# Ledger of designs, part 1: peptides against a protein of PDB entry 2AUS

Scores and structures below are computed, not measured.

Target 1, 323 residues: chain A of PDB entry 2AUS
Amino acid sequence: ADIKREVIVKDDKAETNPKWGFPPDKRPIELHIQYGVINLDKPPGPTSHEVVAWIKRILNLEKAGHGGTLDPKVSGVLPVALERATRVVQALLPAGKEYVALMHLHGDVPEDKIRAVMKEFEGEIIQRPPLRSAVKRRLRTRKVYYIEILEIDGRDVLFRVGVEAGTYIRSLIHHIGLALGVGAHMAELRRTRSGPFKEDETLVTLHDLVDYYHFWKEDGIEEYIRKAIQPMEKAVEHLPKIWIKDSAVAAVAHGANLTVPGIVKLNAGIKKGDLVAIMTLKDELVALGKAMMSTQEMIERSKGIAVDVEKVFMPRDWYPKLW
Below, numbering starts at 1 at the first letter of every chain, in headers, positions and changes, except where a header shows other numbers.
Peptide ipSAE was made for these designs. It is ipSAE averaged over its two directions, with the distance scale d0 held at 1.0 Angstrom where the peptide's residues are scored. Compare it between designs on one protein only; published cut-offs may not apply.
The geometry check fails a fold that doesn't show the stated peptide or that is severely misdrawn somewhere.

## One batch from the design tools (peptide; made by RFdiffusion4, then SolubleMPNN)

Design b1_p8_1_s1 (from b1_p8_1, 6 letters changed)
Fold by OpenDDE base, seed 4:
Structure b1_p8_1_s1 (fold): chain B 323 residues (1-323), chain A 8 residues (1-8)
Amino acid sequence: as target 1 above (323 residues)
Amino acid sequence: MVKREYTF
């Protein structure tokens, strides 16, 4: 998510009609909910699936999905995509994660040794998925992006860790404990980040959602529920983007593949096979798709399929058919 | 002319 992507402008004269579409900031409340993602503070105890089922009941929704399982005992950032946005969670599954973890050591270790050993766990680590994971239990590498020790209190080590998707913090702590020679276990775990979703002012509880829905339905106050729900476009901020002409939007919204002439601007560094977000010039998510060209090929070519459209989000009627 | 903007 924090990777600055260069934007390459192909057509610097391309304009967008302000009457077409619904920019993320201009959606009526009902439409905002239909294309929403909640940055939920998942409580410890329930499964991520139970929490999604509660949100559906609280907000009277037919459909929702979460941006990556948190174990029952794990709290914190759980993106929950609503209704028409539900499938945007596919963009969040591969996203980097951050956690704050409390590691309890099974013996006394000098602080300097704790710091030194934990620093060695930054970078590539070898993990075996736990038994409870749907993932094949083969050894795999995962990147630890950073470890920041927040506090050391005797045998308790509080640390922040940024990791590649599907890094198991419990397994990391176990290996740190082995490397320290005393053993360790995960006492507490909180997820503080899931891609673009962080512990910020957008983080809401299940109780907040109950209250905010009540204020909207009973008191007519939409402000709280509007702020509690992020636009689905938030869930794709970490993806490389391709911005398209107004004339291309309706075709892509009908499930047509994006062709090179439809591109106005695009991120640098797109490779063939990358998951990309197709955006309007108003930063509305049209679709997710697989890049069939590199950024360079999309610049140099005058024609061809740029993106194989895998998942449409935008309704077919937000933009006129101009073909 | 390719203009370059930075997006976060």
Scores: peptide ipSAE 0.042, ipTM 0.505, DockQ to the pose 0.013
Fold by OpenDDE base, seed 5:
Structure b1_p8_1_s1 (fold): chain B 323 residues (1-323), chain A 8 residues (1-8)
Amino acid sequence: as target 1 above (323 residues)
Amino acid sequence: MVKREYTF
């Protein structure tokens, strides 16, 4: 999400009709909820699935899904996509994660040795998924992006860790404890980031959602529930983007593949096989798809399939058929 | 700053 991607303009004369679509900031409250994502502060205790079921009851929703499981005892950032946005969580599953963890050591270790050994765990690590994981227990590599020690109090080590998706912090702490020679366990864990979702002013509790829904339904005050729900476009901010002509939007919304003539602008550094977000010129999410060309090929070619469209989000009627 | 740009 922090990767600055250059925007390459292919058609500098392309305009958009202001009467078509519903930009993320201009959706009526009912439509905003239908295309929404909550940055939930998951409490410790319940499963991520129980929390999603509670949100559906609180907000009177038919469908919702989460952007990556937190264990029952783990708190913090859980993106919950609502209704028509439910499938946008597929963009968040591969996204990087940050945690704050409390590691308890099973013996006394000099602080300098703790700092030296934990720094060696930055980079590629070999992990075996835990028994409770839905993932097959094969050895796999995962990236530890950074380790930041926040506090050392005797045998307790508080640290921030940025990791590749599906890195197990419990397993990391176990291996750190083995490398220190005394052993260790995970005392506490909080997720502080999931791709574009972090601990910021958008983070809300289940209690906040109860109160904000009440204010809307009983008092007619929509402002709180509107702020508590992010547009689905937030859930794709970390992806490379391709912006398309108004004349291409309805075709893609019908499930047609994006062809090269439909491209107005695109991010640099797209590779063949990348997950990309197809956007309107008003920054509305049309679809997710697989890049069939690099950025360079999409610039140089006059024709061909640029994106294989895997999942449409935009309704078919927001833009007119211009074919 | 540079390490976070490659990770998220």
Scores: peptide ipSAE 0.048, ipTM 0.601, DockQ to the pose 0.018; fails the geometry check
Fold by OpenDDE base, seed 2:
Structure b1_p8_1_s1 (fold): chain B 323 residues (1-323), chain A 8 residues (1-8)
Amino acid sequence: as target 1 above (323 residues)
Amino acid sequence: MVKREYTF
């Protein structure tokens, strides 16, 4: 979400019919839930899968999925995509993560040495995934974007860390402890960010969801549950976007690949192979797909497949068939 | 200023 992407306009005269589709801010409450993502404050204790199962029970849902596993003991930001939006989590899996971690050192180390060594862990690190990960145990490079030491109290080091997706903070702390010569372990961990989802006014608990669902079902007050659920479009804010003509929307919603003539505007810096969000001119998510062209090729070419459509979200009837 | 490109 912090990536400022330039928008290149190909067709400055392209208009959209206000009667077609359901813009994020104009969805009826039932439809908003069907295309929703919760910024959940995951409690410590349960697994991410148990929490998703509880949300499904609380909100009477058939389907939900989470935007990246938190360990049982880890609290904080867990995006949970609902119903028709469930597969939008594929956009969140590659997104950067931020954590606040408490590291406990197994020996005394001067504060100046702690600060110096932790600064050396900014940048590229080699990690081996833990035994309990769904990921193959191959050595892999990961980026540490930043380390910010918040507090040092003797052997306890509180720090903020921004990392590439699938960086293991427990493994990072273990390697820091080895570099300090005394060893270390992760005492506590909270996730404070997962791509566009962070600790803000949209962060809600399981208790909040129980109360807000009750206010809607028993009292007819939809306001609280509406605010507790973000539109699925929030889950793609960090992706490069391609905005399409109204005449192309129904074809893409039927699973057709996006061709170059359908493009109205697009983000700069799209590369072949990138995950992209296909949007309407009303900022509705139509589909996710793989870019088959760069931004430059999509500007210069008059024809060809721009995006291989991998996952449709928009219903087939929101826009008319204009072909 | 290191331009920290964060993929957030």
Scores: peptide ipSAE 0.052, ipTM 0.648, DockQ to the pose 0.016
Fold by OpenDDE base, seed 3:
Structure b1_p8_1_s1 (fold): chain B 323 residues (1-323), chain A 8 residues (1-8)
Amino acid sequence: as target 1 above (323 residues)
Amino acid sequence: MVKREYTF
């Protein structure tokens, strides 16, 4: 979301029919929920899976999935994709994460040394995934994007940290403590960001969801539940995008690969193998796929498979078959 | 500040 991606236009004359599709802002409430993502403030205590199961019960949903596990004791931003949007959480797996962490030092360290050592952890770090991670326990490099020390009170260090997906803050704190020579542990952790989802007006509690669902079902008040649910397109804001012709939408919605002639505009800097979002000219998510070409190849070539379509989100009937 | 391109 913070990466400004240039938009390269291939077809400046491409128009879209306003009668086709359902733009994120124009979905009826039931359809909005079916293609929704909740920016949940996960409480401390429950697992991310328990919270997803609660949301399913609260909102009477068949399916939901979360945009990256928070440990039971960890609170904060947990994107929960609903129903037909459930698979969009895979777009959030590679997304950066921000946390506020309280580190407790096991000995006294001068503040200047704390600041100096923590700054050295900005950049590439080597981590071993914990036993509870679905990831193979091999040593791997991860990026720490930034460390912002918020407060130092004796042995307690409050800091904000931006990290590459699958960076373990508990392990980071352990390594900081080793580098300080005294040892440290993670006292508290809150996730403040998961890709495009942050602590903002879209952040809602489980209690908010209960209340807002009741207001809708009992009182007929749609506004609150509508605001509590983000469109699935929010979950792909951080991805490079390819916008396609109306004539290509239905084919992609049927699971056809995107070919170069279907491209209207695209983000700069797409590489072969990148996860990309295929969008309509109305910013509707059609599908996620793997780029089979670079941005440059997609500009220069007249034909070929641009995107291998992995996951269709758009219903097959939102756009007409024009082939 | 090297703006490391991070995908937030």
Scores: peptide ipSAE 0.041, ipTM 0.637, DockQ to the pose 0.016; fails the geometry check

Design b1_p8_1_s2 (from b1_p8_1, 6 letters changed)
Fold by OpenDDE base, seed 5:
Structure b1_p8_1_s2 (fold): chain B 323 residues (1-323), chain A 8 residues (1-8)
Amino acid sequence: as target 1 above (323 residues)
Amino acid sequence: MKLFEHEF
C-alpha cells in the first residue's frame, strides 16, 4: 500500500462533465452505503463470518463481504465491503498486512540475542500453512517487510510486523522460538493494517454501528453513519490506477475492455498482468481489471486493449453512452 | 503484558 506511484498524463485537455456520475464525497446516504466499506475493529471471540452477518443485520443489508479472515481470537482491522461494493474485497486479499503480536518465550534469553535473531526474520521466510487453513499445506515463501520490537519484558516480546498477504504470524513466532533455542508461542495477536485500512479515525466497533444506524433511522441524523462508512474507492487506493475519458466510462460500465484511446492519465510502473483500478476523472471506481499492457506500452501505442475488465462496480446509467 | 483488555 505504501508504494508511491507517479501519475503520467496522456491527455492534458480532457475535461469531465460535473453533471455525470456520483463522486465518492457527493453520494446520497443510501447510495454511499450501497458503495461502502467499513473499517471494522473486529472483537476477539466471533469469527469474521459471524461479524459480517451481524453487520448485515444491524444495517439491514442483503450482502456484505470481508477483506481477509481474522481468526476468532484475533482482533483489529477487518474491512467489510457492503452491498454493491461487496466484491471490492478481491483488491484487499493480496494487500500487505500489519500485526502487533505478543510472543511468549519458553526460556530465558538475553535481550541482545532476541533483537539480533528477530532481525534475521526480515525478508523471505519459508512457511507451511497451519492445519486450520483452507489452503493446501505446501511449503511456500512469504515476505516479512519489517519487524519492530516495541517492548521486551522477561520472556514476553511485544512486536509490530509488516507481512505479505497470507503470512502466518503463529508460524513466524514458532520459528523465532526455535532459532532462539528455547521455543516460543503466540500469546496475543491484533491486525493493525490491511492494505489502505489501518488504525485511524475511520476504525469503528459493532457498538458504534448500532448507535450510528439508530441516530440515522430514529433521529434523522445521517452524519455519524456517513463517517463510519468509507467509499468503496478507499479499498482500491493501494492499486495502480488508470483514469479514463467520460466517453469511455459507459462502455467500461457495460463490461467493454478499456482501449488505449480512452486513457487520460495512469500510474507509472504498471506491468502486464497487474490488477488495476479503472477510475473516472472524478476519482469514481468504474471497474477492476487485468493490465494487458505496461504503462510504457499504454503511452506509446495509439490503439489496442489496455485492460481486460474483470469486475464492473459503476452502474450503467451514471454516464451517458457516447458511442 | 496484555495487548488488549478482553472485552468479553
Scores: peptide ipSAE 0.011, ipTM 0.473, DockQ to the pose 0.047
Fold by OpenDDE base, seed 2:
Structure b1_p8_1_s2 (fold): chain B 323 residues (1-323), chain A 8 residues (1-8)
Amino acid sequence: as target 1 above (323 residues)
Amino acid sequence: MKLFEHEF
């Protein structure tokens, strides 16, 4: 999510009609919820699926989905996409994660040795997924981006870890324990980040959602529930973006592939096969798709399919048909 | 790059 992406402008004269669409900041509360994502503080105890089912009951929703499973005992950042935004979770599944973990060592180890060995686990590690994962039990490489030791108290090691999606912290701790020669287990785990979602003022509990929904429905106060729900565009902040002409929006919203003439501006460093967000000039998410060209090819070519559109989010009527 | 097999 911290990848700064340069923006390349192809058409500096492209304007947008302020009467078309619903920018993230201008959605009526019902529409904001329909295109919303909650940065949930998942409590320890329930499964991520039970928590999603509770949110659906609390907010009277037909559909919701989460941006990556947390184990029952694991707390913290669980993005929950609502209603028409439910499938935006596909953007969050491959996103990096951060955790704070408490590791308990099964023997005494000098602090200097703990620090030295844990630093060796930064970079590429080989993992086997645990028995309870929905993922095929093949050996796979994963990146550990950083390990920051926060505290060492005897056999207890508190640390922050940034990891590639689908890195198992329980398995990492087991391997650290083996490398230390004494063994170790995961005592506690909290997820502090999931892509663009982190521990900030947008983090809300299930109790907050109950209260905020009540204030809206019984007292007519929409402010709290509006702040508790992020626009779906938050869930794509970490993706490479392509911004399109107003004349291309309705076609893409009908499921047409994005062609090169529709592009106004785009992020640098898009590769063929990348997941990209197609945006309006008002930063509204139109669709997610697969890049069929690099950024360079999208600049140099006058025609061709730039993006294979996989999932439309925008309603078909927000922009007029201009074809 | 350390390979550790998990059996459990």
Scores: peptide ipSAE 0.000, ipTM 0.393, DockQ to the pose 0.013
Fold by OpenDDE base, seed 4:
Structure b1_p8_1_s2 (fold): chain B 323 residues (1-323), chain A 8 residues (1-8)
Amino acid sequence: as target 1 above (323 residues)
Amino acid sequence: MKLFEHEF
């Protein structure tokens, strides 16, 4: 999510009609919910599935989905995509994660040795998925982007860790404990980040959602529930983006592939095969798709399929058909 | 489980 992507402008004269679409900041509350993602503070105890079921009950929703399972005992950042936004979770599953973990050592280790050994676990690590994962139990490499030791109190080591999606912190701690020679286990784990979703002012509890829904339904106060729900566009902030002409929006919203003439601006460094977000000039998510060209090919070519559209989010009627 | 069974 922290990858700064340059924006290359292909058409500097492209304008957008302010009357078309519903920008993320200008959605009526019901529409905002229909295209929403909650940055939920998942409590310890329930499964991620139970929490999604509770959100559906609290907010009277037909559909919701989460941006990557947290184990029952794990708290913190669980993105929950609502209603028409539910499938945006596919963008969040591969996103980097951050955790704060409490590691308990099974013996005394000098602090300097703890720091030195934990630093060696930055970079590429080999893991086997746990028995409880639906993933084939093959050895796989995962990236540890950083380890930041926050506190060392005797045998208790509090640390922040940034990891590639599907890195198992419990397994990391086990291997750190082996490398220290005393053994270790994961005492506590909190997810502090899931891609673009962090522990910030957008983080809400299940209780907050109950109260905020009540304030809206009984008192007519929408401000709290509006702030508690992020626009679905938040869930794609970490993806490379392609911004399209107003004339291309309705076609893509009907499931047509994005062709090169429809591109106004795009992020640098798109490769063929990348998951990309197709955006309007008002930063509305139209669709997710697979890049069929690189950024360079999308600049240099005058025609061809730029993006194979896999999932449309935008309604067909937000923009007029201009073809 | 017990905290939400009393408010619904």
Scores: peptide ipSAE 0.000, ipTM 0.422, DockQ to the pose 0.105
Fold by OpenDDE base, seed 3:
Structure b1_p8_1_s2 (fold): chain B 323 residues (1-323), chain A 8 residues (1-8)
Amino acid sequence: as target 1 above (323 residues)
Amino acid sequence: MKLFEHEF
């Protein structure tokens, strides 16, 4: 999420019709919910699946999905994509995560040694996925982006850690404990970020959702439930983006691949194979797809498939067919 | 000290 991406303009004369589409901030409440993502504060205790089932019940929804499993005992940031947005979670699965963890050491270690050893775990680490992971239990490299020690109290070490998706903090703590020579375990864990979702004013509890839905349904007050639900576009903020002509939107919304002539602007640094968000000029998410070209190829070429469209989100009727 | 006891 913290990767700044330059925007390269290919067509500086491209305009958008303000009457077409539904920009994130202009969706009626029902449509906002249909294309919504909740930044849920997952309580400790329930599974991420139970929490999703509760949200579906609370908000009277047919479908929802979460942006990456939190263990039952783990609290904090769980993005829950709603209804038509449900599959936007595929953008969040590969996103970086941040946690605050309490590590308990099994022996006394000088603070200077704790700090020195934990700093060595910044960068590339080798992990074996746990038995309960849907991932094959092969050794794999994962990046630790940063470790920030917040507090050291004897054998208890409170730290913030930014990690590549599918880094296991429990395994990290185990390896830190081995490197310290005393052993360690994860006492507590909270997820503080999942890509663009963090602990901020958008973070809501299950209780908040009950109340806010009640205020809307019984009292006619939509403000709270509107604020409690982020637009699905939030879930793709961390992805490289390609903005397309109004004339290309309906074709992509019908599942056509994005061709180079449809591109108005794009982020720098797109590589072939990257997951990209196809956006309107009004920052509406049309689709997710796989880049078939680099940014440079998309600039230099006059034709060809730029993006293989994997998942359409935008309804087919928001933009007119101009082909 | 449990850091994540939110009231149920």
Scores: peptide ipSAE 0.013, ipTM 0.479, DockQ to the pose 0.051

Design b1_p8_1_s3 (from b1_p8_1, 5 letters changed)
Fold by OpenDDE base, seed 4:
Structure b1_p8_1_s3 (fold): chain B 323 residues (1-323), chain A 8 residues (1-8)
Amino acid sequence: as target 1 above (323 residues)
Amino acid sequence: MKIRSHTF
């Protein structure tokens, strides 16, 4: 998710009409909610589905979805996409995750040995999905991007871990415990990051949402609920982006595939088959789609389907039909 | 040791 992608400009003369669309920061509060994502601090206890159901009740919503299941006992960053943004969670499911974990060792181990062994678990690990997962229980590799030991207190090891999506921290801790020779278990787990969503000023509780909704509905104060909800564009920050001409926006919003002439600028390193975000020149999310070309092909070609549009988010009327 | 919700 932290891969800096260069922006390649194809059309440096492309302008955007300020009267068209609704840039993330210019949405009326109702529209902001319709295209919103909450960076929820999920409490320990409830399922991710129960929490989504509560948010729907609190905010009087028809639809919502979460950016990747947290177990009941696991707290922290749960992106919850609202209403028309609900399907943006598809961008978050494959995104990298960070956790802070408390590992409890079943025996005494010298700190230097703990540090050395945990460092060996950076990189590729082999995991089998747990029984409770809907994922087919075959062995698979997962990437551990980093392990940072925060604190060691006797048999308790607090650590930060950045991982590929669908890495099981409980299984990682079990294997670390085996490698240490004493065994270990996961005492506590918090998710501190899910793609672009992290523990920051945007992190809100269920209680905050109750209060902020009340302040809006009863007191007319929209500021708090506005800040508590991120624009859906936040949920695609980690994706490679393609920015399109104003003249192409309405076609894509109607579900037409993006053709090469519609591209103004794009990220470097797009490969055929990548999930990409199609953006306006005002950084509004139009659609998600599958790249049918590489970045290089999109630069070199004058025509052809650049992106197979899988999911439209933008309404059809935000930009005029210019065809 | 506990992961305090506000200490990160």
Scores: peptide ipSAE 0.022, ipTM 0.679, DockQ to the pose 0.039
Fold by OpenDDE base, seed 3:
Structure b1_p8_1_s3 (fold): chain B 323 residues (1-323), chain A 8 residues (1-8)
Amino acid sequence: as target 1 above (323 residues)
Amino acid sequence: MKIRSHTF
């Protein structure tokens, strides 16, 4: 999520009408909620589905979805996309995750050996998905981006770990324990990041949401609930972006594929098959889609399908039909 | 140790 992507400008003369659309910062509170994502601090105990159901009840919502399951015992960052934004969670599924984990060793190991062995687990690891996963139980590679040991207290090892999506920290700890020769288990786990969502000022509890909704409905104070909900565009910050002409927005909002002439600017390094966010020049999320061209092909070609549009978010009426 | 005591 922290990878800065260069922006290549294809049309430097492209302007946007300030009267069209609803930029993320200019949405009325009801519209902001309809296109919102909560950076929830999930408590330990409930399932991610129970927590989503509670948010729906608290905020009087018809639909919501989460950006990747946390086990019942796992706390921390759970992005919850609301209403019209519900399907933006698909952008968060492939996003990297960070955790703080407490590993308990089943025997005494010298600290230097713990540090040395845990460092060997940075990079590619082989994992087998657990029985309860919807994923086929085939061996698969996953990336461990980094392991930072925070504290060692005898047999207890507190560490931060950055991982590829769908890395099982429980399995990682099991393998570390095997490599140490004593065995280990996961005592505690907290997710500290899910793509662009982290432990910051945007992190809110279920109690905060109750209070902030009350302040809005009973006291007319929108500020707290507005701050507690991020715009859906936050959930795509980590994706490669393609910014389109105002004249292309309504077509894409109707489910048309993005063609090369509609592109104003784009991120470098897009590959064919990448999930990309189609944005307006006001940084509004129009749609998610699959890149059908590389960045280079989108620059060099005058025509063709640049993005196969998979999911539209923008309402059809925010921009006029210019075709 | 409880992870809740470490706001990082």
Scores: peptide ipSAE 0.020, ipTM 0.666, DockQ to the pose 0.038
Fold by OpenDDE base, seed 2:
Structure b1_p8_1_s3 (fold): chain B 323 residues (1-323), chain A 8 residues (1-8)
Amino acid sequence: as target 1 above (323 residues)
Amino acid sequence: MKIRSHTF
């Protein structure tokens, strides 16, 4: 999510009609909820699925989905996509994660040795998924982006860790304990980040959602529930983007593939096979798709399929058919 | 468990 991507402009004269679409910050409250994502502070105890079921009951929703499972005992950042935005979670599943973990050592180890060994776990690690995961138990490489030791108190080690999606912190701690020669286990775990979602002013509890929904329904105050729900576009901030002409929006919203003539601007560094977000010139999410060309091919070519559209989010009627 | 620097 910290990857800064350059924006390459193909058509500097492309304008957008202000009467078409619904920009993220200008959606009526009902429409904002239909295209929303909650940055939930998941409490310890319930499963991620139980928490999603509670949100659906609290907010009177038909559909919702989460941006990556937290174990029952794990707290913190759980993105929950609502209603028409439910499938935007596919953008969050591959996103990097950050955790704060408490590791308990099963023996005494000098602090200098703890620091040295934990630093060796930065980079590529080999993991086997735990038995309780829905993922096939094949050995796989995962990247540890960083390990920051926050505190050492005897046998207790508090640390921050940034990891590739699907890295198991419990397994990391087990391997650190083996490398230290005394063994270790995960005492506590909190997720502090899931892609673009962090511990910031957008983080809300289940209690906040109950109160904010009541303020809206009983008192007519929309402000709190509006602030508690992020636009679905936040869930794609970390993806490479392609911005399209107003004349291309309705076709893509009908499930047509994006062709090269529809592109106004795009991020640098798109490769064939990348997951990309197709955006309007008002930063509205039209669809997610698979890049069929690199950024360079999308610049140089006059025609062809740029993106294979996998999932449409935008309604078909927000932009007129201009063909 | 209160570690001085982080509230779980």
Scores: peptide ipSAE 0.019, ipTM 0.649, DockQ to the pose 0.035
Fold by OpenDDE base, seed 5:
Structure b1_p8_1_s3 (fold): chain B 323 residues (1-323), chain A 8 residues (1-8)
Amino acid sequence: as target 1 above (323 residues)
Amino acid sequence: MKIRSHTF
């Protein structure tokens, strides 16, 4: 999620009209909620779907979706996209995840051996999805980005792990235990990151949401509920971005594909087939789409379809039709 | 050791 992407400017003279759109920081509270994502601290016990249903009830919402399932017993970072932002969860599903895990070893192992073997699990691992997953039970490679041992207390190993989306920490711990020769199981698990969402001042509980909604509806205090909800643009921070001219925004908001002349600036390293975020010059999310060109092709070409627009988020009326 | 005893 923290991959710094260079920004290539194609049109350095492109300006944006301050009267058009609703920048993420300037949305009225009702509109902010309609285009919001909650960084929820999911409690242990309920399913991710039960928690989403509770959020919908607490905040009086028609629609919501989560950025990646946490098992009932797993706590921590669950991004919940609200109302008009619900579909932005598709940007979060493929995003990297971080966990803190407690591994319990089934025998005594020297600490030096624990450290050495766990370091060998950094990089590419082969996993079989568990029986309970909706995913085809084929062996697949997954990346472990890092393993950081936090504490070792006898047979208990507390560690932080950064992983590719759909890496099963329970299966990782099982394989570590086999490699140690004693076996192991996952005693506890917390998710500490889901793409751009982490444990920070934006992390809120279900209780916080009850109180903050009450303060808004009964006391007229919007500050708490405003702070508890992130703009949907937060959910696409990890994606490669393409910023477009004001004159192209309304067409894309109507579901037209992005053509090369509409591009003002873009991230380096876009490949054909990548999921990209189409942004205004005010950093508003217009749409998600599939790149039909590389960054290089979008720079060198004067015409053609740059992005196949799959999902519009922006309302059609925020920018004028200039065609 | 418990993850729940860490103030995250």
Scores: peptide ipSAE 0.021, ipTM 0.677, DockQ to the pose 0.039

